# Peptides against a protein of PDB entry 6A30, part 119

Target 1, 150 residues: chain A of PDB entry 6A30
Amino acid sequence: AQDADNVLQPIMDLLDSNLTLFAKICEKTVLKRVLKELWKLVMNTMERTIVLPPLTDQTMIGTLLRKHGKGLEKGRVKLPSHSDGTQMIFNAAKELGQLSKLKDHMVREEAKSLTPKQCAVVELALDTIKQYFHAGGVGLKKTFLEKSPD

## One batch from the design tools (peptide; made by RFdiffusion4, then SolubleMPNN)

Design b2_p26_6_s2 (from b2_p26_6, 11 letters changed)
Fold by OpenDDE base, seed 2:
Structure b2_p26_6_s2 (fold): chain B 150 residues (1-150), chain A 26 residues (1-26)
Amino acid sequence: as target 1 above (150 residues)
Amino acid sequence: SSSEERIKKLTEELKKALEEKKKAEE
């Protein structure tokens, strides 16, 4: 359980920083695309965090995510005026671009066989994240989430 | 766990936001 929490913490920080804002500012079709890309990023991040020794990647991902999250000023989301909405979309697009770069830098490490413990952690983390992305049926479809490479 | 609670909270927030978007499109 503690190992799962350690894997989930960076992901939760990413999701907390980005998805709530994206859900508020993006149109439905854009949001779905964002969610799909974020899902892929999360899967890749989990794969690295679990396969790589815990020390190096949490700091890099945390630092990368923190650097990207700091650009999201916790400004009181005033209902964006039309101008504010455009700026928020631009910021969201910038963050997505940075996440995409992170994905590209997340080279598929060689498929190292996971230990049974690592597999259990991955499964627990995946189930939890699938629930988040499904969002009670209004987010991503279960069929899409289940077809994702795990 | 703390992460599980955070995920539940985030899930609810995301769900609410998506439902509001759905209602706005209807």
Scores: peptide ipSAE 0.123, ipTM 0.658, DockQ to the pose 0.587
Fold by OpenDDE base, seed 4:
Structure b2_p26_6_s2 (fold): chain B 150 residues (1-150), chain A 26 residues (1-26)
Amino acid sequence: as target 1 above (150 residues)
Amino acid sequence: SSSEERIKKLTEELKKALEEKKKAEE
């Protein structure tokens, strides 16, 4: 449980800061694209964090997520005016562009076999994140989420 | 866990926001 929390905390911080705002501001198709890219980032980050032993799970996830999240000011989620909405979409698009580049640099390190404990932590974290991204059926499709490498 | 509760809350908030978008499109 504590290990799962350590893995989830940086992800939750990212999701809390960005996705709710994007959901309010973005058009549905744009939002879905954002969610898909964020999902990929999260999955890749988790895969690396769990497969790569030496970095503290929280630090690695946090570093990978933060490296891409540096541009979002921790500012108060005020409902942006129309001008603010455009800027937010632009920022989201910029972030998506960075995420796509990250995918290309993610050398698929050989999937080292996870220990049973690591697998359990991953499964718990993945289930929780899948629920978030699915958002009761209005977010990402379950089929899309399940195609992500576990 | 605290994280599970937090994610649950975030999920509900996201769900609500997306449902509002869906209703606006209908």
Scores: peptide ipSAE 0.110, ipTM 0.639, DockQ to the pose 0.588
Fold by OpenDDE base, seed 5:
Structure b2_p26_6_s2 (fold): chain B 150 residues (1-150), chain A 26 residues (1-26)
Amino acid sequence: as target 1 above (150 residues)
Amino acid sequence: SSSEERIKKLTEELKKALEEKKKAEE
């Protein structure tokens, strides 16, 4: 359980900071594409975090998230006036661009065989993340989420 | 776990946002 929390916490920080905003500002078709890319990113991150020792990857994910998070002060994003909406879209587009760069840096390392414990942690984390991305049926389709590379 | 509660909250927020968009398109 604690190992699962350690893997999930960085992912949840990423999702918390970005997905709610994207869901609010993106058109439905754009949002679906964003969710698909984020799903791939999350899956790759989980694969690496579980295959690599936890200490090194938290620092990498945290550093990547912190480098990009400095610009988003904790301000309660009041849905601002039309001018503020444009700035929010611009900021969101910038964040999406940064996530795309992160994907490119996530070179698929050769998947080492997971221990049974690691597999259990992955499965728990995957189920939880699948629930999030499915969002009660309004998000990504279950069939898409299940086709993720084992 | 703290993560499960946090995920539940995020899932609900995402669901709400997506439902609001669906209603707006309809």
Scores: peptide ipSAE 0.101, ipTM 0.629, DockQ to the pose 0.583
Fold by OpenDDE base, seed 1:
Structure b2_p26_6_s2 (fold): chain B 150 residues (1-150), chain A 26 residues (1-26)
Amino acid sequence: as target 1 above (150 residues)
Amino acid sequence: SSSEERIKKLTEELKKALEEKKKAEE
């Protein structure tokens, strides 16, 4: 349970920080595209977090998230003007792009066979994330979520 | 688990936001 929480917590922080904002500011078609990209990012992050030794990923994801998270000081939630919303989307897209580049630089170490414990954690995490992205049928289609290479 | 509870909350928030969008398009 604690291992699953360790894997899910960074993902949840990312989703919490971005999805509510995206849902408010994006048109429906744009939001679906964003959700698809986030889904891919989450799947790739999970795959790497589980395949890579647990010690390095908390530090790398934590360091990447911490390096970008330092800019959200407690400043007054001024409803970002329309211009600020666009900039936030751009910044979020840039962050996603940087995470994608990190993907390209992390050598696909051949998927070492997951231990049964790791498999169970992955399955639990995947089911939970699938539920999140499906959002009771209003989010991503179940068929899209199932096409991810399990 | 704490993570499952957080995800449930986030799922509900996302669902609400998407439903509000649907109503606004309609």
Scores: peptide ipSAE 0.102, ipTM 0.636, DockQ to the pose 0.579

Design b2_p26_6_s3 (from b2_p26_6, 12 letters changed)
Fold by OpenDDE base, seed 3:
Structure b2_p26_6_s3 (fold): chain B 150 residues (1-150), chain A 26 residues (1-26)
Amino acid sequence: as target 1 above (150 residues)
Amino acid sequence: SKSQERIEKLTEELKKAREEKEKAAK
């Protein structure tokens, strides 16, 4: 449990302030869309960090962030404030690129296969981050979180 | 758990933000 908390703390640090800000400035439907995109980004980043070897991870994360950033730009999320909500989301995505630290906590060894202990930590971390995005029912629906972001 | 505390805190913040918007719209 403590290991899972340690893995998630950096992610939550990046998301807490941004989500609070988005909740204040975004309409409910817009906020939901933002949460969905952030969820996809987090899940894809975690998946790639676990599956891909260390040397390609930074490049893959960068490519993923760029792809999702562009995808968010194409989604005409008209935020009511002239502040480029797209830029804010892009900045949040860029900050999530620092999830390279997640790699250091989840995958210590160059081994392609996770140990049973590592698998247990990842499973607990995934369950916890789902709860985080659900946010007691104010965030994303459980049915959405249980679906593959693919 | 620190993570659970953060989840609860976020839940309350998001709930508060929604309530404030609802009040402002009335």
Scores: peptide ipSAE 0.403, ipTM 0.855, DockQ to the pose 0.798; fails the geometry check
Fold by OpenDDE base, seed 4:
Order: sequence, then structure tokens, then C-alpha cells
Structure b2_p26_6_s3 (fold): chain B 150 residues (1-150), chain A 26 residues (1-26)
Amino acid sequence: as target 1 above (150 residues)
Amino acid sequence: SKSQERIEKLTEELKKAREEKEKAAK
């Protein structure tokens, strides 16, 4: 459980502020769409993390998310005017786009099979992140989250 | 867990944001 929390913390750190902002700025339908894209990104990132050796990659993803997230930290989200909200979404999208490019730089090291313990941690992490994106029903539907290729 | 706490916090924040928007739309 603690390991799963450690894995998810950087992701949640990145997402918390952004999702809160998006929830304020975006209409429900737009928010859902954003969440879906974020979900896909997170799933793709996690999938790659799973394929990559967990310990170095957790730090790498955490570091990468943190490095990319540190670019976000400097933007003290002042409640942007309508114009600022669009720019924030754009910036967030740009940052997320950079995370997608990280996909290309993740050298396919030989997919070492996860140990049973690592698998359990990943499963717990996946369940937790699904709950995170569901956000008590305000976020994505459970059906959508479950249909996502795990 | 720390993650669960964060989920709850996010849930509350998103819920609040939704409620505020709903109030603003009325």
C-alpha cells in the first residue's frame, strides 16, 4: 500500500492542482473530455512504467513528472480570468504533450517480468488511480475507467 | 492511506467546483 502511494504521489501532485483548476474553469463536458485524455496519458505512462524496471522507473517517472510538474509549480494558479484559463489549459496540454513525448524516449529496456509483489503494487496503484479519476462520481465514470486497457 | 486522503480531498474540491458552477448557472 505504501509503495502504491509512493508511485501515485507524483502523479497526483501533478494532477491535483490541474484538475481542480479545470473543474473550476471547464464545463462538465469539457472537464470529462480533459479527464479522459489525462486518463489515457496516465495509463500509457503507467503501462510503460510497468514495463520498465519499477524502482528506477518510479524515480524516473516521479522525477519526470516532477521535472515537468516543477514547471507547473511556478505558475501560482491565480484564479485566471477567462483568457488566463484558456492559457492554463493550453499550458497543461503542452505539459501533458511533453509527457507523451517522454513515451518515445523511454528506451524499451527488456520488459523484465514484474515480481508478484510488484504486480500487487501495480494493481493497487491502478485501482487507486481509477478511484482518483472517478473522484466520488464527479470525475470519470467507472465504466469508462474499467474499459480502459489495463 | 495518503492516496485515499488525496482522493477524498480531490472529490470534495471537484464537488465544490461543480456546485459553484451549478449555483452560478441558476
Scores: peptide ipSAE 0.400, ipTM 0.853, DockQ to the pose 0.831; fails the geometry check
Fold by OpenDDE base, seed 5:
Structure b2_p26_6_s3 (fold): chain B 150 residues (1-150), chain A 26 residues (1-26)
Amino acid sequence: as target 1 above (150 residues)
Amino acid sequence: SKSQERIEKLTEELKKAREEKEKAAK
């Protein structure tokens, strides 16, 4: 359990502030779309991190996301005007688009098998991150999360 | 766990943000 938490904390650190900001500035449908794209990005990044390189660095996923997620972390949340909100959404979408390119630059290595312990950690981490994106029902639907490749 | 606490916190923050938007739209 602690290992799973350690894996997820860097990801959550990045996502918490960003999702809170998006929730404030985005309409419900736009927010849902943003969440879906973030979910796909996280899943793809995790898949590559787990399957290709050794599971040695628990912070690697978070570090990769953070490196390319610059500008999304806003310390000051201001309620924008309608026009300002649109621009903020556009900027956020642009930044998310840049993040999605990260996977294309990852070095492809030979797929590695996980030990039973690693499998258990990954399973717990995946379940936890699904709960995170579901966010008590205000986030993504469970059906969507369950259909996503993991 | 720490992760569960973060999930709960996020849930509340997202809920609050939604409520604030709804109030602002009235």
Scores: peptide ipSAE 0.387, ipTM 0.848, DockQ to the pose 0.798; fails the geometry check
Fold by OpenDDE base, seed 2:
Structure b2_p26_6_s3 (fold): chain B 150 residues (1-150), chain A 26 residues (1-26)
Amino acid sequence: as target 1 above (150 residues)
Amino acid sequence: SKSQERIEKLTEELKKAREEKEKAAK
């Protein structure tokens, strides 16, 4: 469980700020669309992480996500008033773009078989991230999350 | 777990944001 938490922490750090922002500024339908795209991106990123050999992946993902997250922290400008909604959207889009870049930088290495322990960690991580995106029913529907390629 | 705590926090934040929007739309 702790290993799964460690894997998810960098992702959640990136997503928490963005999702909170989107929840404030986006209409319900727009938010849902954004969540779906983020979900796809996260799933693809996790898939690539799973396929990548058990190397320093946690550290690499953590470092990559932290590097991208630090780019986000520097962009944590004070939430300006209503007039700066465009800037907030731009910042959010930039953050999403960084996630996309992370996806692109994760080179699919040859799929090595995961150890049973690694599989268990991944399964737990996947379940946890599904719960994260469901957000107690405020986020994505369970049916959508279950259709995602495990 | 730390992740569960974050999920709960996010849930509350998203819920609050929705409620605030609903109030603003009325």
Scores: peptide ipSAE 0.381, ipTM 0.845, DockQ to the pose 0.819; fails the geometry check

Design b2_p26_6_s4 (from b2_p26_6, 14 letters changed)
Fold by OpenDDE base, seed 3:
Structure b2_p26_6_s4 (fold): chain B 150 residues (1-150), chain A 26 residues (1-26)
Amino acid sequence: as target 1 above (150 residues)
Amino acid sequence: SSSQQRIQELTKKLKEAREEKKKEEE
């Protein structure tokens, strides 16, 4: 439990401020879309960190952003119009790129299978992240989180 | 756990933010 909390603390610190901001400025439908994209980003980041440890933070972020960012031209920071949801997601994704610090807590294991202890920590972390994104029913639906590939 | 407490606090903040926004739109 303590190890899982230590792994999640940086993620929660980053997401708490951003989600609070998005909740204030976004309509309900836009907020749900943002949460879905953030969920995908977090899941992909965790998967890659576990499966592909040798990937540099930049390559991992770049690949995640390329898969989700089909339309991000380097457009100037204009005030959030309804079209700026994509830019906000991009900025959130860029900030989530600092989740590379999660790599410092996830033991750079050599190409070896995760130890049973590491597997248990990852499982606890995943369950906690699902609860975090559900946010007592304010966030994503449980059915959506459960259908997400592990 | 500390994480569970943070989830509860976040949930509260998100609910408050949504209620505040609803009041601003009325």
Scores: peptide ipSAE 0.220, ipTM 0.752, DockQ to the pose 0.735
Fold by OpenDDE base, seed 5:
Structure b2_p26_6_s4 (fold): chain B 150 residues (1-150), chain A 26 residues (1-26)
Amino acid sequence: as target 1 above (150 residues)
Amino acid sequence: SSSQQRIQELTKKLKEAREEKKKEEE
């Protein structure tokens, strides 16, 4: 459990700020689309991090996510006027697009077989991330999260 | 766990943010 928490903390740190902002600025359907793209990004990043390096480098997921998440100034988001909301959505979409490009540069090395311990940590981490993205029913539907390739 | 606490906190923040947005749209 503690190992899974350690792996998830950098991801959660990035997502907490972004999701809070998106929840404020996005209409419900737009928010769901953003969440789906973030889910895909997180799953892809995790897949690559698990497959390529030994699970010990928790810093790589956080670094990859942080490098692309820096566009969110921690500033007090003044509630945007209608025009400002559209620009924020555009900026968020641009950031997501940049994150997707990072996907193409990561060479898939041959999937090293995970040890049983590593598998257990990954499974626990995935379950926790699913709960995170579900966000007590405010986020993504459980059915969508279960259909994602684990 | 720390992660579970963060999930609960996030859930609360997201709910609050959505309710605030609904009030602004009215």
Scores: peptide ipSAE 0.227, ipTM 0.755, DockQ to the pose 0.761
Fold by OpenDDE base, seed 1:
Structure b2_p26_6_s4 (fold): chain B 150 residues (1-150), chain A 26 residues (1-26)
Amino acid sequence: as target 1 above (150 residues)
Amino acid sequence: SSSQQRIQELTKKLKEAREEKKKEEE
């Protein structure tokens, strides 16, 4: 459990900040689309992190996520007018786009077989992240989360 | 767990943000 928490903390730190912001500025339909894209990104990142490098790359995900999270701190949260919301969405989409491009820079290290312990940690982490994205029914539907390629 | 507490906190924040937005649209 603690190992899964340690893996998830950097992801949750990024997601908590971004999702809270998006929930405030985005309409329900836009928020759902953003959540779906974030879910795909997280799943792809986890898949690569779990399948390719040893669990030590927690720092890489955390560092990559931290480098992109720093850009949001400086703005005085004035309730953005409708025009400011569009710019915020654009900036967020740009940040998400940069995270998707990270796909190309992750050197495909050889897929190492996970130990049973690592598999258990991954399963727990995946269950936890599904709960996170479901967010008590406010986030993504369980059916969508379950259809994700495991 | 710490993660479960964060999930609950996030869920609360998202619900609050959604309700606030609903009130602004009304």
Scores: peptide ipSAE 0.224, ipTM 0.748, DockQ to the pose 0.778
Fold by OpenDDE base, seed 2:
Order: C-alpha cells, then structure tokens, then sequence
Structure b2_p26_6_s4 (fold): chain B 150 residues (1-150), chain A 26 residues (1-26)
C-alpha cells in the first residue's frame, strides 16, 4: 500500500492541479471529455511503462499528447471562444507529458517480469487511479473506468 | 491511506468547483 501511494503521489500532484482547474473552467460535458482523455493518457502511459522497456523516448509521450491534442482540437467541442481554456488544456496536457518523469519513476524497476509484489502495487495503483478519476461520482462513471483494458 | 485522503480532498474540491460554476451560470 505504501509503495503504491509513493508511486501515485506524482500523478496525483499533477492531476489535482489540472482537475481542479478543469472543474472551474469547464462545463460538465467538456469536463467529462477532458477526464476521458486524461484517463486514456494515464492508462496508456502506465501500460507503456509496464510493457515497454525504458527505450521509449520522451518523444513518445509528447507524440501521444500531440496526437490526442490534435484529436481534441478536431472534436468540435465549441469550447467557449475563450482561447485561454483550450490553451490551458493543452498546457495541462503538456504538463501531463511530463509524466515521462513518472515513467522514469515507475520504470526504475527493470523491464523484468513484474514480481508478484510489483504486480500487487500496480493493481493497487490502478484501483486507486480509478477511484481518483471517479472522484466520488463527480468524475468518470465506474462503467467507463472498468472498460479500460487492465 | 494518504492517497485515499487525497482522493477525498479532491472530490470535495471538485464538488465545490462544480457548484460554484453552476451558480455562476445561473
């Protein structure tokens, strides 16, 4: 449990600031979309951190963020015309791109088959992240979170 | 756990922010 907490703290620090900001500036529908994209990003980052050896360059997260960021732009989310909100989301996504540091923190354990202890930590971390994104019912629905491939 | 406390705090903050925004839109 303590190990999972230690792994999650950097993610939570990043998400707390961003989610608080998004909750203030975004309408309910926009917030939900942002949360879904953030969830996907977090899950993909975790998956890659677990599955891929350390060779995945900082560029991959940047590319994922850029690819998903472009997808968010093409989605006719009429974000209210305040250019600032979209830019803030982009900046927040860019800060989430610093999840590379999180990757480095999680990848510090060599690409060997996850020990049973590591698996337990990852499982606990995933459950905690699901709870985090659910945010007592304010965030994403449990059904959406459960459809993500474990 | 520290993470659970943080989730609760975040949940509170998100609820407060949403209610504040709802009041601003009204």
Amino acid sequence: as target 1 above (150 residues)
Amino acid sequence: SSSQQRIQELTKKLKEAREEKKKEEE
Scores: peptide ipSAE 0.227, ipTM 0.754, DockQ to the pose 0.734

Design b2_p26_8_s1 (from b2_p26_8, 9 letters changed)
Fold by OpenDDE base, seed 3:
Structure b2_p26_8_s1 (fold): chain B 150 residues (1-150), chain A 26 residues (1-26)
Amino acid sequence: as target 1 above (150 residues)
Amino acid sequence: MYVPQSVLERIQKIQEAYKERLKELE
């Protein structure tokens, strides 16, 4: 339990700051879209960190964030100011790139498979993040979260 | 499934933030 908390706190710190901001500034439809994209980004980052630890070089995460950031730019989301909203999402995505540091908490050595303990921590972390994005039903739908790759 | 109390509090906080936003949209 304590190990899972150590992994979750940095992720939640980043999510709390960004999601609170987005909840305040985004319209409902925009907020839902942002939440979906952030969910995909988090899941992708975690998957790569766990499955491909050697590739979690800052360069690969930077490339993924840049690809996802460009995908958000192509979505003509009428944010009140096109430049400010896109930049904020880009900055949030860049900050989410710091999830690469999760590697240091989950995998100490690049080439080794996760231990059973590490797997349990990851499973708990994933479930907690799903609950966070679901937010008691006011966030993302359970069906959407369950279809996302673990 | 055991979720740390600190995490539950943070989840509750974000839930309240979303609820507040929904009220503003009504």
Scores: peptide ipSAE 0.244, ipTM 0.789, DockQ to the pose 0.465
Fold by OpenDDE base, seed 2:
Structure b2_p26_8_s1 (fold): chain B 150 residues (1-150), chain A 26 residues (1-26)
Amino acid sequence: as target 1 above (150 residues)
Amino acid sequence: MYVPQSVLERIQKIQEAYKERLKELE
């Protein structure tokens, strides 16, 4: 449980900040689209993290995620005008895109097979993230979440 | 499967955020 939490916390921190914001500012259809893209990104990132073992990268991901999360200072978020919301989405997408670039910098160390323990942690993490994105039915549909390659 | 309470709280938080948003759209 603690190991899963350690893996999940950085991801959840990122997701909490972004999804909470998107939930507030996005129209329903836009929100769904954003959620789908975020889901894909998370899945791709996790897949790569699974394939590329170095634990050091989790700290890097966490640090990168923390560095990008710090830009949301506590200022009274004036409801961004439509333009501001789009820019925020764009910035978030750009930040997420940088996570994709981080993916490219993740040294292709040899696909070390995950230990059974690591697999269990990843499975738990994936299940939790699925639940997070499903959000009791108000988020993404289960059918969409289940189509993600295990 | 045991999910940490902290994670459950975060899930609950996002659920509430989505619910609130849905109400505003209504």
Scores: peptide ipSAE 0.240, ipTM 0.784, DockQ to the pose 0.486; fails the geometry check
Fold by OpenDDE base, seed 1:
Structure b2_p26_8_s1 (fold): chain B 150 residues (1-150), chain A 26 residues (1-26)
Amino acid sequence: as target 1 above (150 residues)
Amino acid sequence: MYVPQSVLERIQKIQEAYKERLKELE
């Protein structure tokens, strides 16, 4: 359906660009940490976009980044620069802010309750994103992806 | 050690699976 494509394509484009870059420049342990943070960010963004009324996109992303960015500083993983990993996540989140366009497509329908069709689209989107992060077993573990990001 | 090229290939494979998934929704 055109609606599902409109939702998934921006997310997949963003993930493809960022994960491809990270796969090239990050060590496996660093990449795994980055993937976990990106997963949390994506899930929280989707949850807020679906459940919560429009917060200003910039404020929501900034708050999410600030909340998750503190967790990256404590990991003594010698990221070549602590600033570089945070900046990459920030850039990824800024690009995920384009998921606000997902909001524009979803908000055009009444913000109260997702229709059965919308629910099916969201479920498919979530499944696809989980598969993407799992990447045939080379990415995040299924057990991690199936748990709430909370 | 950096992530091997095989990971990038698997990402591409997942993208192909995504395309198939979109067809299922049509």
Scores: peptide ipSAE 0.192, ipTM 0.728, DockQ to the pose 0.038
Fold by OpenDDE base, seed 4:
Parts: sequence; structure tokens; C-alpha cells
Structure b2_p26_8_s1 (fold): chain B 150 residues (1-150), chain A 26 residues (1-26)
Amino acid sequence: as target 1 above (150 residues)
Amino acid sequence: MYVPQSVLERIQKIQEAYKERLKELE
């Protein structure tokens, strides 16, 4: 449980900041599109992190997301003016873009097999993230979340 | 499968945020 939490917290920190913002400023269709792209990014990042580096107590994904998420000022999302909202979207998009670039710079390490414990932690983390993106049905559809982002 | 309560609370928070947004669009 604690290991899963260690993996989840950095991811959730990133997601909370971005998704809360997007939920407030995006139209429904735009929000869905953003969520889909974010989901793909997260899943792809996780896949690389899980397959390539060893899962340590501080999963590389958590570290990566934290390193990139530290730039996300937990600003109290005041209802931005229309102009401010647009800028916030651009800023968020830029942050997501940086996360994508980091993926490209990940050194290919030898694929390591996960221990059963590590697998369980990853499965729990993935399930939780899926629930987070689904958000009780107001987020992404289950059918989308169950598909490979590839 | 056990999910930490802190995570559940965060999920609930984001659910509420989305629900509120959806209501505004109706």
C-alpha cells in the first residue's frame, strides 16, 4: 500500500494541478481531448519507466513527474478572465510538452523484469490512475482507458 | 484492491470539479 502511494502521489500531484485547471477552463469537448492526450502521455511515460528502469521505492516515474511537476505552481485557480484562461492553457500545454520531451531523453536501459510485488504495485497504480481519469464517469470513458494508448 | 484514503479523496475532489464544470455547461 505504501509503495503504491509513493508511486501515485507524484502522479496525482501533477494530475491534480493540471486536471483541476483544465476542468475549470475547458469546454467539455476540449477537456475530453486534453484528458485523452494527457492519459496517453502518462501511460507512455509509465510504460517506459516501468520497462526500463528498476522500480525503486521512488519510482522513476514519480521522480520524473515530480521534477517536471515542481514547476507547476499550485496556484489557487482563480476564475481567469478569458485572456487569462487562454494563457493558462498554453502554459499547461507547455508543461505537458516538456514531459513529452523528457520521454525522448530517457536512456534506454535494459528491460528489467518486475518482481511480483512490483507488478502488484504497478497494477494498483494503473488502476487508481484509471479511476482518476474516469472521475466517476465525468472524465474519460472506461473503454478508452482500457485500451492501449498506442 | 486497497487504495489509500488520500488518493480516494483526491479522486473525489477531481470528480466534484468535473461535475461542477459540467453543470455550468448545461
Scores: peptide ipSAE 0.243, ipTM 0.790, DockQ to the pose 0.487

